# Peptides against a protein of PDB entry 3EFO: the designs that were tried, part 128

Target 1, 262 residues: chain A of PDB entry 3EFO
Amino acid sequence: SQLADLYKSCETDALINFFAKSAFKAVLHQPLKVIREILVNQTAHMLACYRKNCASPSAASQLILPDSMKVLPVYMNCLLKNCVLLSRPEISTDERAYQRQLVMTMGVADSQLFFYPQLLPIHTLDVKSTMLPAAVRCSESRLSEEGIFLLANGLHMFLWLGVSSPPELIQGIFNVPSFAHINTDMTLLPEVGNPYSQQLRMIMGIIQQKRPYSMKLTIVKQREQPEMVFRQFLVEDKGLYGGSSYVDFLCCVHKEICQLLN

## One batch from the design tools (peptide; made by RFdiffusion4, then SolubleMPNN)

Design b2_p15_5_s4 (from b2_p15_5, 8 letters changed)
Fold by OpenDDE base, seed 5:
Structure b2_p15_5_s4 (fold): chain B 262 residues (1-262), chain A 15 residues (1-15)
Amino acid sequence: as target 1 above (262 residues)
Amino acid sequence: SVPSSDVKVLVEPVT
């Protein structure tokens, strides 16, 4: 019962913030490999304990999460895939230092958004609704060539356009006749003034609210070279520098849990 | 921030 209460009261966002700051502090004194191993072990032990002591009976092949930790694995994977914790030579010391310092000062809400961005299908917007569109999973599999998506992580904002984005929406947002005419060098949307443009600007404003940093807007066209920068924020996919997909990470965690319980 | 859990994961309420 005591353990059950503990898991019930768990705040995953706070836990991830704690793990992130702890890990990023440890970078100064411990090898990156050791830090990553500790994080994975902590995740596995915590979930193994739940499986052993609190979880309802289920197949051994099933990974079981308490509701309070339903997003723990995905956030943990995002943390593990952060450049600060990766031992790849392609990542500069300056970039590591920069992101380390950023996260060390982030509150719970900031770090949550930083590690797992909001990805919004804005092509589905109801211009008469004041509600934000439901976020989709940060994976290429959730994008569509016909879609337009807004991604934000508290530091950067991307407007991604599929190659087959509706011309009427392109006209509404950019006041140009087609995808080919969109200028990706712009960092501000034009003041077109139609309902769709206004609604998009409203959404962007809401996302920007309560964030400590002003997010720079980057316009991204599908299949253009700069899209690669955008894709690194699709955190559930395989990382550019060898990080696991979310699916692969789940398998890894499950395997380790099974090993702990055998 | 994540809209839903993956189908490979069973999410249950803590009792």
Scores: peptide ipSAE 0.298, ipTM 0.800, DockQ to the pose 0.314
Fold by OpenDDE base, seed 1:
Structure b2_p15_5_s4 (fold): chain B 262 residues (1-262), chain A 15 residues (1-15)
Amino acid sequence: as target 1 above (262 residues)
Amino acid sequence: SVPSSDVKVLVEPVT
């Protein structure tokens, strides 16, 4: 069917870019609440249409996603949780204006990375491999106290260290004997010169490649105050300013789809 | 890439 072909050819990253720019344009003329409702409604309508016309028969309790749109909900939730669309007094006008302007000029690839960061478990690096480690989901549940993770969203880069990070890796990266000795005021990694350090720097370079902005590096220690900033980029978790977790959002979308179809 | 939740999520190829 024509609809099946449409869903098969769907480019979720392009859709998110479109939705983001449309919403960010609309903030100038429409209430934020209305814009958020429209975005959720559009998401539900697209998925309801799929379920009605294209999806295989399944239980009503299931949320059915076409493969081409399997990540649409998570990106949509990230968009909804962006400061530009939040009605919170804690968010400054300047911050909203800044992020709005940034996104309005972003290409598809840039906006994809911006809304859903790459989170890489660099403690698992194979110094003999030229491949990047597989990204993990942006949630605290994917972190480990023994791990070291690199997060990048095209604008910021974070190196997160668990409280029980391996001393040998700490030595390899920072040339210090322990977690406690790491200086979090550093914005550049030292040139230690060992294979692990070189591999990490290479990975950082690859991530930075073809990005329009130079990403500032922030070193974050687990359980220290600056970690709160890092946690805001774990976009699948509940937001600081009342945004839903991805799990909660899925429930919301499912409920709305059911309402549309029943 | 879709997490487990209270809602059972099914991802299927479009046919």
Scores: peptide ipSAE 0.310, ipTM 0.795, DockQ to the pose 0.426
Fold by OpenDDE base, seed 2:
Structure b2_p15_5_s4 (fold): chain B 262 residues (1-262), chain A 15 residues (1-15)
Amino acid sequence: as target 1 above (262 residues)
Amino acid sequence: SVPSSDVKVLVEPVT
C-alpha cells in the first residue's frame, strides 16, 4: 500500500532534523508547552496511523514501531528534552538562543549526533583493532565504575572515568598513577605516546572529523560535580529539568496512541 | 534494541 511504502521509506534522522528545525522555529511564536505537545502529538499520530493501517496484529499493550522508525521515539524524546524546548528558569535565554541557532543550521547527520550522543566504552579498546568501539546507549545504566567512556555530541566531548577505572588505562591516557591524580581542568589529553593513548587520540580524531565545530574536551570523574553536566547527555535517562526518560516517553507515546485508536 | 520496562515494544519490518 501507499502508506506501507511511506513508512518503509521513512528516514527517521531526516524526520527528526525536520521536527527539530520546525520546533525551534516555532519557539519564536508559540509557547514551549504547545510546541512540545505538538511534537508528542505528531509522534503519536504517525505511529497510530502505522498501527491502524500497516502494523501486524498485536496486543494493545504493545507499542509497534516500523523498523524505519525504531529510533524515532528516542530521538523525539531527546528533542523534547533539549534546552530550547524546556520552560525552565535555570536555562538562560542566551543558551536557548545559542542552541537554537546551532540546530537550525545542522544537517541531518549533525542533528542526529547532537540529539543522541555517541557514547563509547573506551576501556574496551583493542589496541590492535582499527575499528571504533561499538557505541552504547546513552544511559547511566550503561556506565560502569570500572569503565572509561567517551561521549560526543558534535559540540562537546566528554571523557568519563569511573572511580574504579583501571589504573593501567589511567596511566596510559593521563600518565598519572591513579584516578585521584587526574586533572579534570585539562581540555586536552597528554601525548603519552603509548599505543592506547594513540588509539584513543585517533578515535577522538575520527569523531571530530567532518564535524562543523571543534568539540571541547571535558574530563569527568565519576561522582565529582562536573559529572552532573555529563549526565545531562545521557539522554535516555530522566532529565534534570523535568525531561522524561526514554522509558517514560515510550509509555507516554503508547498511551496517546491508544487514545487515538480507542 | 529498544528498551522498555513498562511498554512492550515491537519493531517490525514494514510489509
Scores: peptide ipSAE 0.298, ipTM 0.793, DockQ to the pose 0.449
Fold by OpenDDE base, seed 3:
Structure b2_p15_5_s4 (fold): chain B 262 residues (1-262), chain A 15 residues (1-15)
Amino acid sequence: as target 1 above (262 residues)
Amino acid sequence: SVPSSDVKVLVEPVT
């Protein structure tokens, strides 16, 4: 059917880009609450329509997504939690305006990365491999106190260090003997020159490649104050100042779909 | 693409 074809051909990343720009434009003339409600409503309606007209028969307790939209909910939740649509006290008006303008000009690939960051477990790097580590979900549950993670969203880059991160890696990256010795005021990694350092720098370079903006590096120690900023980029978690976890959002969407379908 | 949720969601091909 024509409707089935529509869902089959859907490109979620492009759709999110469109929704983001539409919503961010609407900020100028509509209350944020209304905009968020519209986005949730649109999401629910799209999925309800699919459920009603295209989906295979399934239990009402199941949320059914077409394959083409398998990541729609997570991106939508990220959009809803963005500081432009969900104001946070720690985000200045200028910063919010800046992000709004940036997104308004972002291509699909850029907005994808912006809304859902890459989170890479670099503590598991094989210096002999040219392969990038597989990204993990942007959630605290994926972090490890023994790990070192690189997060990037196209605008910011963070190097997160667990309190129990391996001293040998710390030495390799920072040329200091321990976690306590790491200077988090640094915005650049030292050029230590060992294989691990070089590998990390290469990865950072790859991430930076073809991004329109140079990402400034922020070094974050677990349990220190700046980690709170880092946590804001763990988009699948519940926000400190609002916004649902991805799990909660899925439940919300599912309930709304059920309501739409009676 | 981004990682999928741990929440069980039925993802199906559109037919």
Scores: peptide ipSAE 0.309, ipTM 0.809, DockQ to the pose 0.304

Design b2_p15_6_s1 (from b2_p15_6, 6 letters changed)
Fold by OpenDDE base, seed 4:
Structure b2_p15_6_s1 (fold): chain B 262 residues (1-262), chain A 15 residues (1-15)
Amino acid sequence: as target 1 above (262 residues)
Amino acid sequence: SYVAYDAEKNFEEIK
């Protein structure tokens, strides 16, 4: 059907960009609660429409998502949990204003990365490979105490180190013997000169490519206080200052869809 | 997209 074709050709990243800009514009003259409700409602309506008109009959307990919108809920949840749409005292007004302005000028690719960061397990790097490691889902459940992860959202870059990170990798990256010796105050990685260090630097360079802003690097040790900042970017988890996990949000959307179809 | 237009309308008109 014509409608089915529309959904098949739909780009989730473009929709998120649109919704983000619309919402961030509306925040100037509409209550945040209303904006959030609209976003959830729009998401549910879109998916309900697809289910009603395009999807094969299925049990009510099953959430049917078109291929083009499979990730819409997760991105929408990320948008909903953005500081611009959450008036929390823990985040300064300046920060909200700053992020709002940034997103208002972002292209589709930039906003996609901004709302859902790239999280790379760099402890799995093959120094002989030129390929980037496969990104993992932005959740604490995907981290490993034995791992080292690079997270980037176009504005910030974090190098997260598990408490049990391999000493050989630590030495390769920082030229120090152990986790405890890593200085988290640094904003630049040392030029150690070994293949692993060079590859990591290359990866960081690739991530930085085509980004309009230079990403500040923050070194984060697991279980240290600054890790809390890093965890804010694990967008599929429950938000520290509000917002549902992806799973909870998906459940919420599903319930709303069912209500719409009854 | 029709949905996109609808969303935009909602954001602008709801008070």
Scores: peptide ipSAE 0.024, ipTM 0.511, DockQ to the pose 0.027
Fold by OpenDDE base, seed 2:
Structure b2_p15_6_s1 (fold): chain B 262 residues (1-262), chain A 15 residues (1-15)
Amino acid sequence: as target 1 above (262 residues)
Amino acid sequence: SYVAYDAEKNFEEIK
């Protein structure tokens, strides 16, 4: 199942929206370090309380997540890795202010997508289907050099091309003979007019639908410099600016929970 | 190491 579906089936979406807005408001009067610590502690406390009061007995090595919060850690980690909560010289004050203000105005659905992007394997498209392909986890491990992926977070849209993307798909999408011929400076896909191109456009349209902002399309070639920007949206991986991977964050939360329960 | 579980699926063991 898709993480987004699991997230929508519980109250975690509302919680992350609340925590995000609370934290982003707090940055005006509290140190970032303190805010991050509070968020981690709150996460640990909630999960610890569940384990203590609701969960069946389990080994200390197990992290049991309640159904209502089973995706909370991954989204919380995404929140913690947001530029608003990071103190890095590479991040401008304008960027922090911009994203802060955006999130402060986001509804639950918008913040859900913002913190955890949709990553769609476009190379697996069924041109006869009207449904979106199943999203994959936002990690480099889910990418393929032979694949083409569309990533969207409500503000940005990326089309990522593996170095070994099928030439027929490259031709179908860009009307060029090979990966090397793809122009990454374009912000719009050409009107090629074949079924695959039309299907991709449809998918992009569906993703854009009901979003308050028009998502700019960025075409990204694997192993080129602009891919670094794209990788920042692979939120389950280690962050460029010191953010933890999801695995590392889970480990951290688990340790905190154990400490609380002991 | 630890293992994360939810009501629907098991997570990969973290070592």
Scores: peptide ipSAE 0.017, ipTM 0.534, DockQ to the pose 0.146
Fold by OpenDDE base, seed 5:
Structure b2_p15_6_s1 (fold): chain B 262 residues (1-262), chain A 15 residues (1-15)
Amino acid sequence: as target 1 above (262 residues)
Amino acid sequence: SYVAYDAEKNFEEIK
């Protein structure tokens, strides 16, 4: 059907860019609560329409998404949890204004990365391979105390280290003997010069390529205070300021879809 | 309750 073809042609990255800019523009003249409700409603309506007109018969308990929009909910949830759309006193006006202006000028690729960061398991690097490690879902469930992860969203870059990170990797990256010796005040990795260090630097370089802003590196040790900031970028988890986890958001959207289809 | 259909697969493709 024509409608089915339309859904197949939809690009989630373009949609999220559009929704983000539209919402951030609306902040100037509409209450935040209304904006958030509109975004949820739009998401539900789009998916309800698909289910009604395009989807194969399925149980009502199932959330059926078109292939082109299967990740729309996760990105929409990320948008909803952005500080620009949150009215919290903990978030400064300057920060909201800053992020608003940034997103308003972002292209599709930039906003995609901004709302859903890349989270790379650095501890799995093969120094003999030129391939980048596959990104994992942005959730604490994908982290490990034995792991080292690089997170980047186009503006910030974090190197997260588990408390049980391999000493050999710590030595390779920082040229120190243990986790305790890592200086988290550094914003640049030392020039160690071994293959692992070189590969990590290469990966960081690739991530930085063609990004409009230089990403400052923050070293984060698990269970230290700065980890709380890092965890805010694990966008599939529950937000600090009332934002839903991805699972909770899916449940919310599903309920709204069911209401629309009843 | 709900079940998301093939969301993980699509995510991996976009990622």
Scores: peptide ipSAE 0.031, ipTM 0.643, DockQ to the pose 0.139
Fold by OpenDDE base, seed 1:
Structure b2_p15_6_s1 (fold): chain B 262 residues (1-262), chain A 15 residues (1-15)
Amino acid sequence: as target 1 above (262 residues)
Amino acid sequence: SYVAYDAEKNFEEIK
């Protein structure tokens, strides 16, 4: 995706890895509120510095992001929305400890995928191409009831099916006649053997390649209960446990930038 | 690098 390409073209990936590990280290001796504030302030300060020293005159209402940091806010927000930093009673201590340890050992590439999942519109697959489909932004707004999407974050893999998914694709993937016949208890796709199925398997294999953990596949039907878990990985949307949407986060950062510059 | 150092410092100094 364009976002992924931009992220890889700058040092933001290294920065977010650093921020994540620094924050996750700090949780052992600092209040979560303070840590979150520091992360927001760091983001604002970085962007404020650019605006002050590098940006051309622009309306105060505009948030100017330098090319080198265009993806920093989105990943920073993902970090802020991680269970380790949320301090919600719904999240067990074990889960927080687990994810903390995971991130503490992650390299730059792993943390990149972990914080911002890869979301692929596999319903658009060209069976004649060996290339991965272009990833879309991780938001509900990018999903389609007529679509089928594969999401992976290095630890989990989801196959999301819209309620109006094409029957021919359902047949191609699952060898069943309709959406209603899809068994969501499956953790493996059947060996159908047609070109579309083969390409999907190939894509899944590519995604799994060079990942330190085997990603378990979860099949998710739109509007069914398990979809709620899937939606938590749509990191640009508002989080279930109080995390901001990316848009809301940008507004917050913008306000802080204005405060710093005025 | 500067941002990294600043961030690290902040995490270490703030209660």
Scores: peptide ipSAE 0.020, ipTM 0.526, DockQ to the pose 0.027; fails the geometry check

Design b2_p15_6_s2 (from b2_p15_6, 7 letters changed)
Fold by OpenDDE base, seed 5:
Structure b2_p15_6_s2 (fold): chain B 262 residues (1-262), chain A 15 residues (1-15)
Amino acid sequence: as target 1 above (262 residues)
Amino acid sequence: SYVAYDAENDFKEVK
């Protein structure tokens, strides 16, 4: 159907950009609660409309998403969890104002990366390959104590080290013998010069390319205090400041859809 | 519980 074609052609990244800018503009004249409710309702309405008009008959226990919108809920949840919309007292007014202004000027690609970071399993790197490792979902469930992960959202870059990360990789990246010897105060990787180090630097360079802001590198050791900051970028998990997990958000959206369709 | 698509085009059971 014509309507089905419309949903198939939907650009989720463009929608997120639009919703983000609209919401961040609205914070100046509308209560945050209202803005959040609008975003949830809009998400539910779009999906309900698709289910009603485009999807094949399905059980009420199923949440059907069009291909072009399959990622919309996760990105919408990320938007809802942004400090601008949560406005928790733990976050300064200046920080909220800063992030608001940043997003207001972001293009589609920038906002996409900003709301849902790239999380790369660096420990799986093939030094003989020119391909980037496949990103994993931004959740603690995808991390490993034996792993090393690079996270980037266009503004920040984190290198997360598991407590049991391979000593050979630590040596390759930092030129130190063990996890305990890693200096987390550094913002630049040392020039070790081995293939693994070179590959990692290349990846970091690629990630930085065409980004309007220079990403500061933060080294994060698992179970150390700075990891708490890193975990806030695992956007599919429950947020520290009241944001829902992706699963919980889906439940919320599903309930709203059922109310609309029944 | 219900079944939903996730960001990776996989069905997941949700409570």
Scores: peptide ipSAE 0.018, ipTM 0.537, DockQ to the pose 0.151
Fold by OpenDDE base, seed 4:
Structure b2_p15_6_s2 (fold): chain B 262 residues (1-262), chain A 15 residues (1-15)
Amino acid sequence: as target 1 above (262 residues)
Amino acid sequence: SYVAYDAENDFKEVK
Protein backbone atom coordinates (compact mmCIF):
# COMPACT_ATOMS: atom_id res chain seq x y z
CA SER B 1 0.00 0.00 0.00
CA GLN B 2 0.98 3.60 -0.40
CA LEU B 3 0.90 4.03 3.32
CA ALA B 4 3.20 1.10 3.83
CA ASP B 5 5.62 2.59 1.40
CA LEU B 6 5.50 5.85 3.26
CA TYR B 7 6.49 4.20 6.49
CA LYS B 8 9.21 2.23 4.81
CA SER B 9 10.69 5.42 3.48
CA CYS B 10 10.36 7.28 6.73
CA GLU B 11 13.53 8.62 8.27
CA THR B 12 13.39 8.38 12.01
CA ASP B 13 16.22 10.83 12.47
CA ALA B 14 14.30 13.52 10.69
CA LEU B 15 11.24 12.85 12.76
CA ILE B 16 13.15 13.09 15.99
CA ASN B 17 14.66 16.35 14.87
CA PHE B 18 11.22 17.66 14.07
CA PHE B 19 9.70 16.48 17.30
CA ALA B 20 12.56 17.88 19.30
CA LYS B 21 12.37 21.31 17.78
CA SER B 22 8.62 21.38 17.98
CA ALA B 23 8.66 20.39 21.60
CA PHE B 24 11.42 22.79 22.47
CA LYS B 25 9.48 25.60 20.89
CA ALA B 26 6.39 24.59 22.76
CA VAL B 27 8.04 24.68 26.17
CA LEU B 28 7.87 28.43 26.02
CA HIS B 29 4.10 28.47 26.13
CA GLN B 30 2.90 24.98 27.04
CA PRO B 31 3.14 22.97 30.22
CA LEU B 32 5.81 20.33 30.11
CA LYS B 33 3.34 17.65 31.03
CA VAL B 34 1.24 18.47 28.02
CA ILE B 35 4.23 18.49 25.74
CA ARG B 36 5.36 15.09 26.94
CA GLU B 37 1.91 13.67 26.51
CA ILE B 38 1.71 15.00 23.01
CA LEU B 39 4.99 13.40 22.09
CA VAL B 40 3.93 10.05 23.44
CA ASN B 41 0.60 10.28 21.72
CA GLN B 42 2.17 11.23 18.44
CA THR B 43 4.50 8.28 18.68
CA ALA B 44 1.68 5.94 19.50
CA HIS B 45 -0.49 7.27 16.71
CA MET B 46 2.21 6.83 14.14
CA LEU B 47 2.93 3.30 15.17
CA ALA B 48 -0.71 2.43 15.58
CA CYS B 49 -1.44 3.66 12.11
CA TYR B 50 1.29 1.49 10.71
CA ARG B 51 0.13 -1.53 12.61
CA LYS B 52 -3.45 -1.08 11.58
CA ASN B 53 -2.94 -0.31 7.96
CA CYS B 54 0.36 -1.85 6.99
CA ALA B 55 1.36 -4.66 9.28
CA SER B 56 0.10 -8.19 9.33
CA PRO B 57 -2.17 -9.16 12.17
CA SER B 58 -0.30 -10.03 15.30
CA ALA B 59 -0.95 -10.89 18.87
CA ALA B 60 -2.04 -8.05 21.07
CA SER B 61 0.95 -8.64 23.26
CA GLN B 62 3.30 -7.71 20.47
CA LEU B 63 4.41 -4.30 19.39
CA ILE B 64 5.25 -4.20 15.74
CA LEU B 65 7.67 -1.59 14.55
CA PRO B 66 8.45 -1.04 10.92
CA ASP B 67 12.08 -1.30 10.01
CA SER B 68 12.24 2.37 9.16
CA MET B 69 10.83 3.35 12.51
CA LYS B 70 12.22 0.65 14.73
CA VAL B 71 14.38 3.13 16.57
CA LEU B 72 11.73 5.80 16.92
CA PRO B 73 10.67 4.80 20.42
CA VAL B 74 14.17 4.77 21.80
CA TYR B 75 14.94 8.17 20.37
CA MET B 76 11.62 9.53 21.49
CA ASN B 77 12.32 8.34 24.98
CA CYS B 78 15.66 10.07 24.85
CA LEU B 79 13.94 13.26 23.81
CA LEU B 80 11.44 12.95 26.62
CA LYS B 81 14.26 12.51 29.07
CA ASN B 82 16.15 15.57 27.94
CA CYS B 83 16.62 18.19 30.60
CA VAL B 84 14.64 20.69 28.59
CA LEU B 85 11.53 18.59 28.90
CA LEU B 86 12.18 17.22 32.36
CA SER B 87 12.76 20.57 33.99
CA ARG B 88 14.13 19.03 37.15
CA PRO B 89 15.36 21.31 39.89
CA GLU B 90 18.67 19.49 39.91
CA ILE B 91 19.37 20.92 36.49
CA SER B 92 20.08 24.60 36.30
CA THR B 93 17.89 26.89 34.29
CA ASP B 94 20.92 27.96 32.35
CA GLU B 95 21.67 24.41 31.33
CA ARG B 96 18.15 23.85 30.12
CA ALA B 97 18.19 27.07 28.21
CA TYR B 98 21.54 26.23 26.72
CA GLN B 99 20.52 22.80 25.53
CA ARG B 100 17.27 24.13 24.19
CA GLN B 101 19.06 26.65 22.06
CA LEU B 102 21.56 24.09 20.88
CA VAL B 103 18.95 21.65 19.72
CA MET B 104 16.95 24.35 18.01
CA THR B 105 19.87 24.90 15.68
CA MET B 106 20.85 21.28 15.17
CA GLY B 107 20.56 19.45 11.93
CA VAL B 108 19.20 15.96 11.66
CA ALA B 109 22.54 14.25 12.04
CA ASP B 110 23.51 16.32 15.03
CA SER B 111 20.27 15.88 16.88
CA GLN B 112 20.18 12.12 16.57
CA LEU B 113 23.66 11.90 18.00
CA PHE B 114 22.79 14.35 20.70
CA PHE B 115 19.78 12.44 21.91
CA TYR B 116 21.30 9.01 21.53
CA PRO B 117 25.03 9.05 22.12
CA GLN B 118 27.52 6.86 20.41
CA LEU B 119 29.01 4.42 22.87
CA LEU B 120 32.06 2.60 21.61
CA PRO B 121 33.86 -0.29 23.26
CA ILE B 122 37.40 0.99 23.05
CA HIS B 123 38.83 -2.07 24.72
CA THR B 124 37.98 -4.04 21.61
CA LEU B 125 40.04 -1.90 19.29
CA ASP B 126 42.15 -3.52 16.68
CA VAL B 127 45.17 -1.35 16.18
CA LYS B 128 45.56 -2.71 12.70
CA SER B 129 42.08 -1.73 11.65
CA THR B 130 40.84 1.64 10.54
CA MET B 131 37.28 0.68 11.26
CA LEU B 132 35.43 2.05 14.21
CA PRO B 133 34.23 -0.49 16.70
CA ALA B 134 30.56 -1.24 16.63
CA ALA B 135 28.61 0.95 18.97
CA VAL B 136 26.76 -0.63 21.84
CA ARG B 137 23.44 0.29 23.34
CA CYS B 138 23.58 3.16 25.79
CA SER B 139 22.87 1.19 28.90
CA GLU B 140 24.83 0.26 31.97
CA SER B 141 24.07 -3.34 31.16
CA ARG B 142 26.33 -3.06 28.16
CA LEU B 143 29.28 -1.82 30.14
CA SER B 144 31.80 -4.12 31.73
CA GLU B 145 34.19 -3.62 34.58
CA GLU B 146 36.90 -4.92 32.33
CA GLY B 147 36.04 -2.54 29.55
CA ILE B 148 36.90 0.92 28.35
CA PHE B 149 34.21 2.85 26.55
CA LEU B 150 34.12 6.09 24.64
CA LEU B 151 30.85 7.99 24.66
CA ALA B 152 30.12 10.96 22.46
CA ASN B 153 26.97 12.95 21.85
CA GLY B 154 28.34 15.76 19.74
CA LEU B 155 28.84 18.03 22.71
CA HIS B 156 30.60 15.88 25.25
CA MET B 157 33.04 13.06 25.03
CA PHE B 158 33.60 10.64 27.87
CA LEU B 159 36.21 8.00 28.28
CA TRP B 160 34.84 5.55 30.80
CA LEU B 161 37.15 3.05 32.41
CA GLY B 162 36.04 0.00 34.27
CA VAL B 163 37.63 -0.74 37.59
CA SER B 164 39.15 -3.85 36.08
CA SER B 165 40.29 -2.28 32.85
CA PRO B 166 43.26 -4.09 31.38
CA PRO B 167 46.50 -2.61 32.65
CA GLU B 168 48.03 -2.94 29.24
CA LEU B 169 45.34 -0.73 27.77
CA ILE B 170 45.69 1.75 30.57
CA GLN B 171 49.38 1.84 29.91
CA GLY B 172 48.71 2.24 26.24
CA ILE B 173 46.33 5.13 26.68
CA PHE B 174 47.68 6.97 29.69
CA ASN B 175 51.21 5.68 30.09
CA VAL B 176 50.53 4.77 33.69
CA PRO B 177 50.79 1.35 35.27
CA SER B 178 47.31 0.99 36.71
CA PHE B 179 43.78 2.23 36.99
CA ALA B 180 44.57 4.01 40.21
CA HIS B 181 47.20 6.13 38.54
CA ILE B 182 44.88 7.61 35.95
CA ASN B 183 44.36 11.31 36.43
CA THR B 184 40.74 12.10 35.76
CA ASP B 185 41.38 15.82 35.82
CA MET B 186 42.91 15.63 32.39
CA THR B 187 40.89 16.87 29.47
CA LEU B 188 43.33 15.57 26.90
CA LEU B 189 44.88 12.21 26.39
CA PRO B 190 48.64 12.12 26.63
CA GLU B 191 50.75 11.68 23.56
CA VAL B 192 51.91 8.19 24.34
CA GLY B 193 52.72 7.34 20.78
CA ASN B 194 52.05 3.62 20.75
CA PRO B 195 49.72 2.05 18.19
CA TYR B 196 46.82 1.76 20.57
CA SER B 197 47.06 5.36 21.65
CA GLN B 198 47.29 6.45 18.08
CA GLN B 199 44.28 4.39 17.12
CA LEU B 200 42.22 5.81 19.93
CA ARG B 201 43.19 9.32 19.02
CA MET B 202 42.24 8.62 15.45
CA ILE B 203 38.85 7.36 16.51
CA MET B 204 38.31 10.41 18.62
CA GLY B 205 39.24 12.51 15.67
CA ILE B 206 36.77 10.74 13.45
CA ILE B 207 34.03 11.24 15.99
CA GLN B 208 34.87 14.90 16.25
CA GLN B 209 34.93 15.28 12.50
CA LYS B 210 32.08 17.26 11.01
CA ARG B 211 30.65 18.06 14.40
CA PRO B 212 29.78 21.71 14.87
CA TYR B 213 31.16 21.86 18.39
CA SER B 214 34.40 20.74 19.89
CA MET B 215 33.65 18.00 22.33
CA LYS B 216 35.25 18.30 25.72
CA LEU B 217 36.82 15.09 26.92
CA THR B 218 36.05 13.84 30.38
CA ILE B 219 37.84 10.85 31.77
CA VAL B 220 35.65 8.85 34.09
CA LYS B 221 36.60 6.04 36.41
CA GLN B 222 33.98 3.54 37.33
CA ARG B 223 32.65 3.90 40.87
CA GLU B 224 33.97 7.40 41.26
CA GLN B 225 31.61 10.27 41.84
CA PRO B 226 31.98 11.80 38.39
CA GLU B 227 30.66 8.59 36.89
CA MET B 228 27.20 9.80 37.75
CA VAL B 229 27.49 12.43 35.09
CA PHE B 230 28.48 9.81 32.58
CA ARG B 231 25.59 7.59 33.51
CA GLN B 232 23.18 10.32 32.58
CA PHE B 233 24.14 9.67 29.00
CA LEU B 234 23.19 6.03 29.23
CA VAL B 235 19.86 7.05 27.87
CA GLU B 236 18.23 3.65 27.74
CA ASP B 237 18.42 3.34 31.50
CA LYS B 238 16.20 5.04 33.99
CA GLY B 239 17.15 8.63 34.37
CA LEU B 240 18.84 9.84 37.48
CA TYR B 241 16.38 12.66 37.77
CA GLY B 242 13.43 10.97 36.20
CA GLY B 243 12.36 9.48 32.95
CA SER B 244 11.62 5.93 32.05
CA SER B 245 13.94 3.29 30.86
CA TYR B 246 13.56 2.35 27.25
CA VAL B 247 11.78 -0.84 28.22
CA ASP B 248 9.31 0.98 30.39
CA PHE B 249 8.70 3.50 27.69
CA LEU B 250 8.00 0.76 25.20
CA CYS B 251 5.43 -0.68 27.51
CA CYS B 252 3.81 2.69 27.77
CA VAL B 253 3.73 3.15 24.04
CA HIS B 254 2.37 -0.33 23.53
CA LYS B 255 -0.46 0.39 25.88
CA GLU B 256 -1.30 3.55 24.03
CA ILE B 257 -1.25 1.77 20.71
CA CYS B 258 -3.58 -0.90 21.96
CA GLN B 259 -5.98 1.73 23.14
CA LEU B 260 -5.92 3.42 19.78
CA LEU B 261 -6.60 0.20 17.96
CA ASN B 262 -9.60 -0.78 20.06
CA SER A 1 11.00 -7.10 7.83
CA TYR A 2 9.94 -5.53 11.06
CA VAL A 3 10.92 -5.53 14.67
CA ALA A 4 8.56 -7.14 17.08
CA TYR A 5 8.61 -6.42 20.75
CA ASP A 6 7.09 -8.88 23.11
CA ALA A 7 6.20 -7.79 26.58
CA GLU A 8 8.08 -10.76 27.89
CA ASN A 9 11.03 -10.47 25.57
CA ASP A 10 13.29 -7.97 23.95
CA PHE A 11 13.02 -6.90 20.37
CA LYS A 12 13.42 -9.53 17.73
CA GLU A 13 13.49 -9.16 14.02
CA VAL A 14 10.66 -10.81 12.18
CA LYS A 15 11.15 -11.69 8.54
Scores: peptide ipSAE 0.017, ipTM 0.542, DockQ to the pose 0.589
Fold by OpenDDE base, seed 2:
Structure b2_p15_6_s2 (fold): chain B 262 residues (1-262), chain A 15 residues (1-15)
Amino acid sequence: as target 1 above (262 residues)
Amino acid sequence: SYVAYDAENDFKEVK
């Protein structure tokens, strides 16, 4: 059907870009609460329409998404949790204005990365491989105290180190003997020159490539105060300043869809 | 509970 073709041809990344820009424009004219409600309703309505008109019969408890929209709820939740739409007192007006303007100028690829960061388990790096490690979901559940992760969203880059990170990797990256010796005030990695360090630099370079902004590197040690900032980019988890986890959001959307289908 | 799509695990039950 024409409708089915439409959903199949729809690109989630483009939709998120559109929704983001629309919402961020609307912030100037409408209350945030209304904007958030509209976004949720639009998402639910779109997915309900697909299920009603395109999906095969299934249990009401099953949330079925077209291939091109399978990640839409994830991104939508990220959008809803953005500081521009939260208006928390902990977030300055300047920061909100800045991010709003940034998104308004972002292309589809940029906004995709912005709303859902790339989280890479670099402790699993194969120094002989030219491939990037497979990204993991942006959740604390995917982190390991023994791991080292690189997170990037096009604006910020974080190198997160677990408290039990392997000393050999710490030595390889920072040229220090232990986790305790890592200086988190640095914004550049030392040029240690070993294969692991070189590979990490390469990965960072690839991530930075084709991005319109130079990402500042922040070194984050697990359980230190700056980790709280890092955790805000674990977008599938519950936000510090509000917003639902992805699971909770899915539950919400599912409920709305069911109501629309009744 | 409901069944939701997970990018890593396809469809899973969420409670």
Scores: peptide ipSAE 0.015, ipTM 0.538, DockQ to the pose 0.155
Fold by OpenDDE base, seed 3:
Structure b2_p15_6_s2 (fold): chain B 262 residues (1-262), chain A 15 residues (1-15)
Amino acid sequence: as target 1 above (262 residues)
Amino acid sequence: SYVAYDAENDFKEVK
């Protein structure tokens, strides 16, 4: 019971921050493969310990997580898939070094957002409401061809447009008649001045607020080449250049836990 | 095969 209380008191955001900084520090003196293995093992051991000592009896096939750690695996997978720990050919050595240094100085809130972006369904906005739309999981499965989504990770901001985005919203945001007319080369939204545009700009402002870096806006059309870059931020999906989907990672962790408990 | 708890609604929003 005491251990259970301890686990319940843990904050996933803080843990990820700790693991990220520890791992990124270790990059300087340990092979990446070893670091990744350590992170997976640590995750498995933590969860196995909870199950063994705190959880009620359950089937061996069941993965039991404390409430405070329910999202730990997804964040851990994001960390493991980061270019600092999983080298990608499109990322230069300088960029990896830069990201490493950035994370080393990030607070809990910044690192949380960095590893798991905020993905907002902008097409669901109620212009009469001051509330932000609820974020959706960072997966292609949560996107809609009829939808418009805003993604932000503290460093980058993307506005993703489905191929069947409502023309009225497109006109509201870009002042153009159709999806085909949207200029993806722009890094700033036009000042259209209607309530929807104003609300979107407000949301973008809120997201930008309290972030140490100005997020450059990239407009992305579904099925166009630049969308491939955007998809790399859908962190729950399988990586283009490596890295497991969240589901696959969870399965992997579950297997490790079972091995530890047997 | 495994059974895992749903974390769909456990994500935190950072403003």
Scores: peptide ipSAE 0.019, ipTM 0.527, DockQ to the pose 0.104

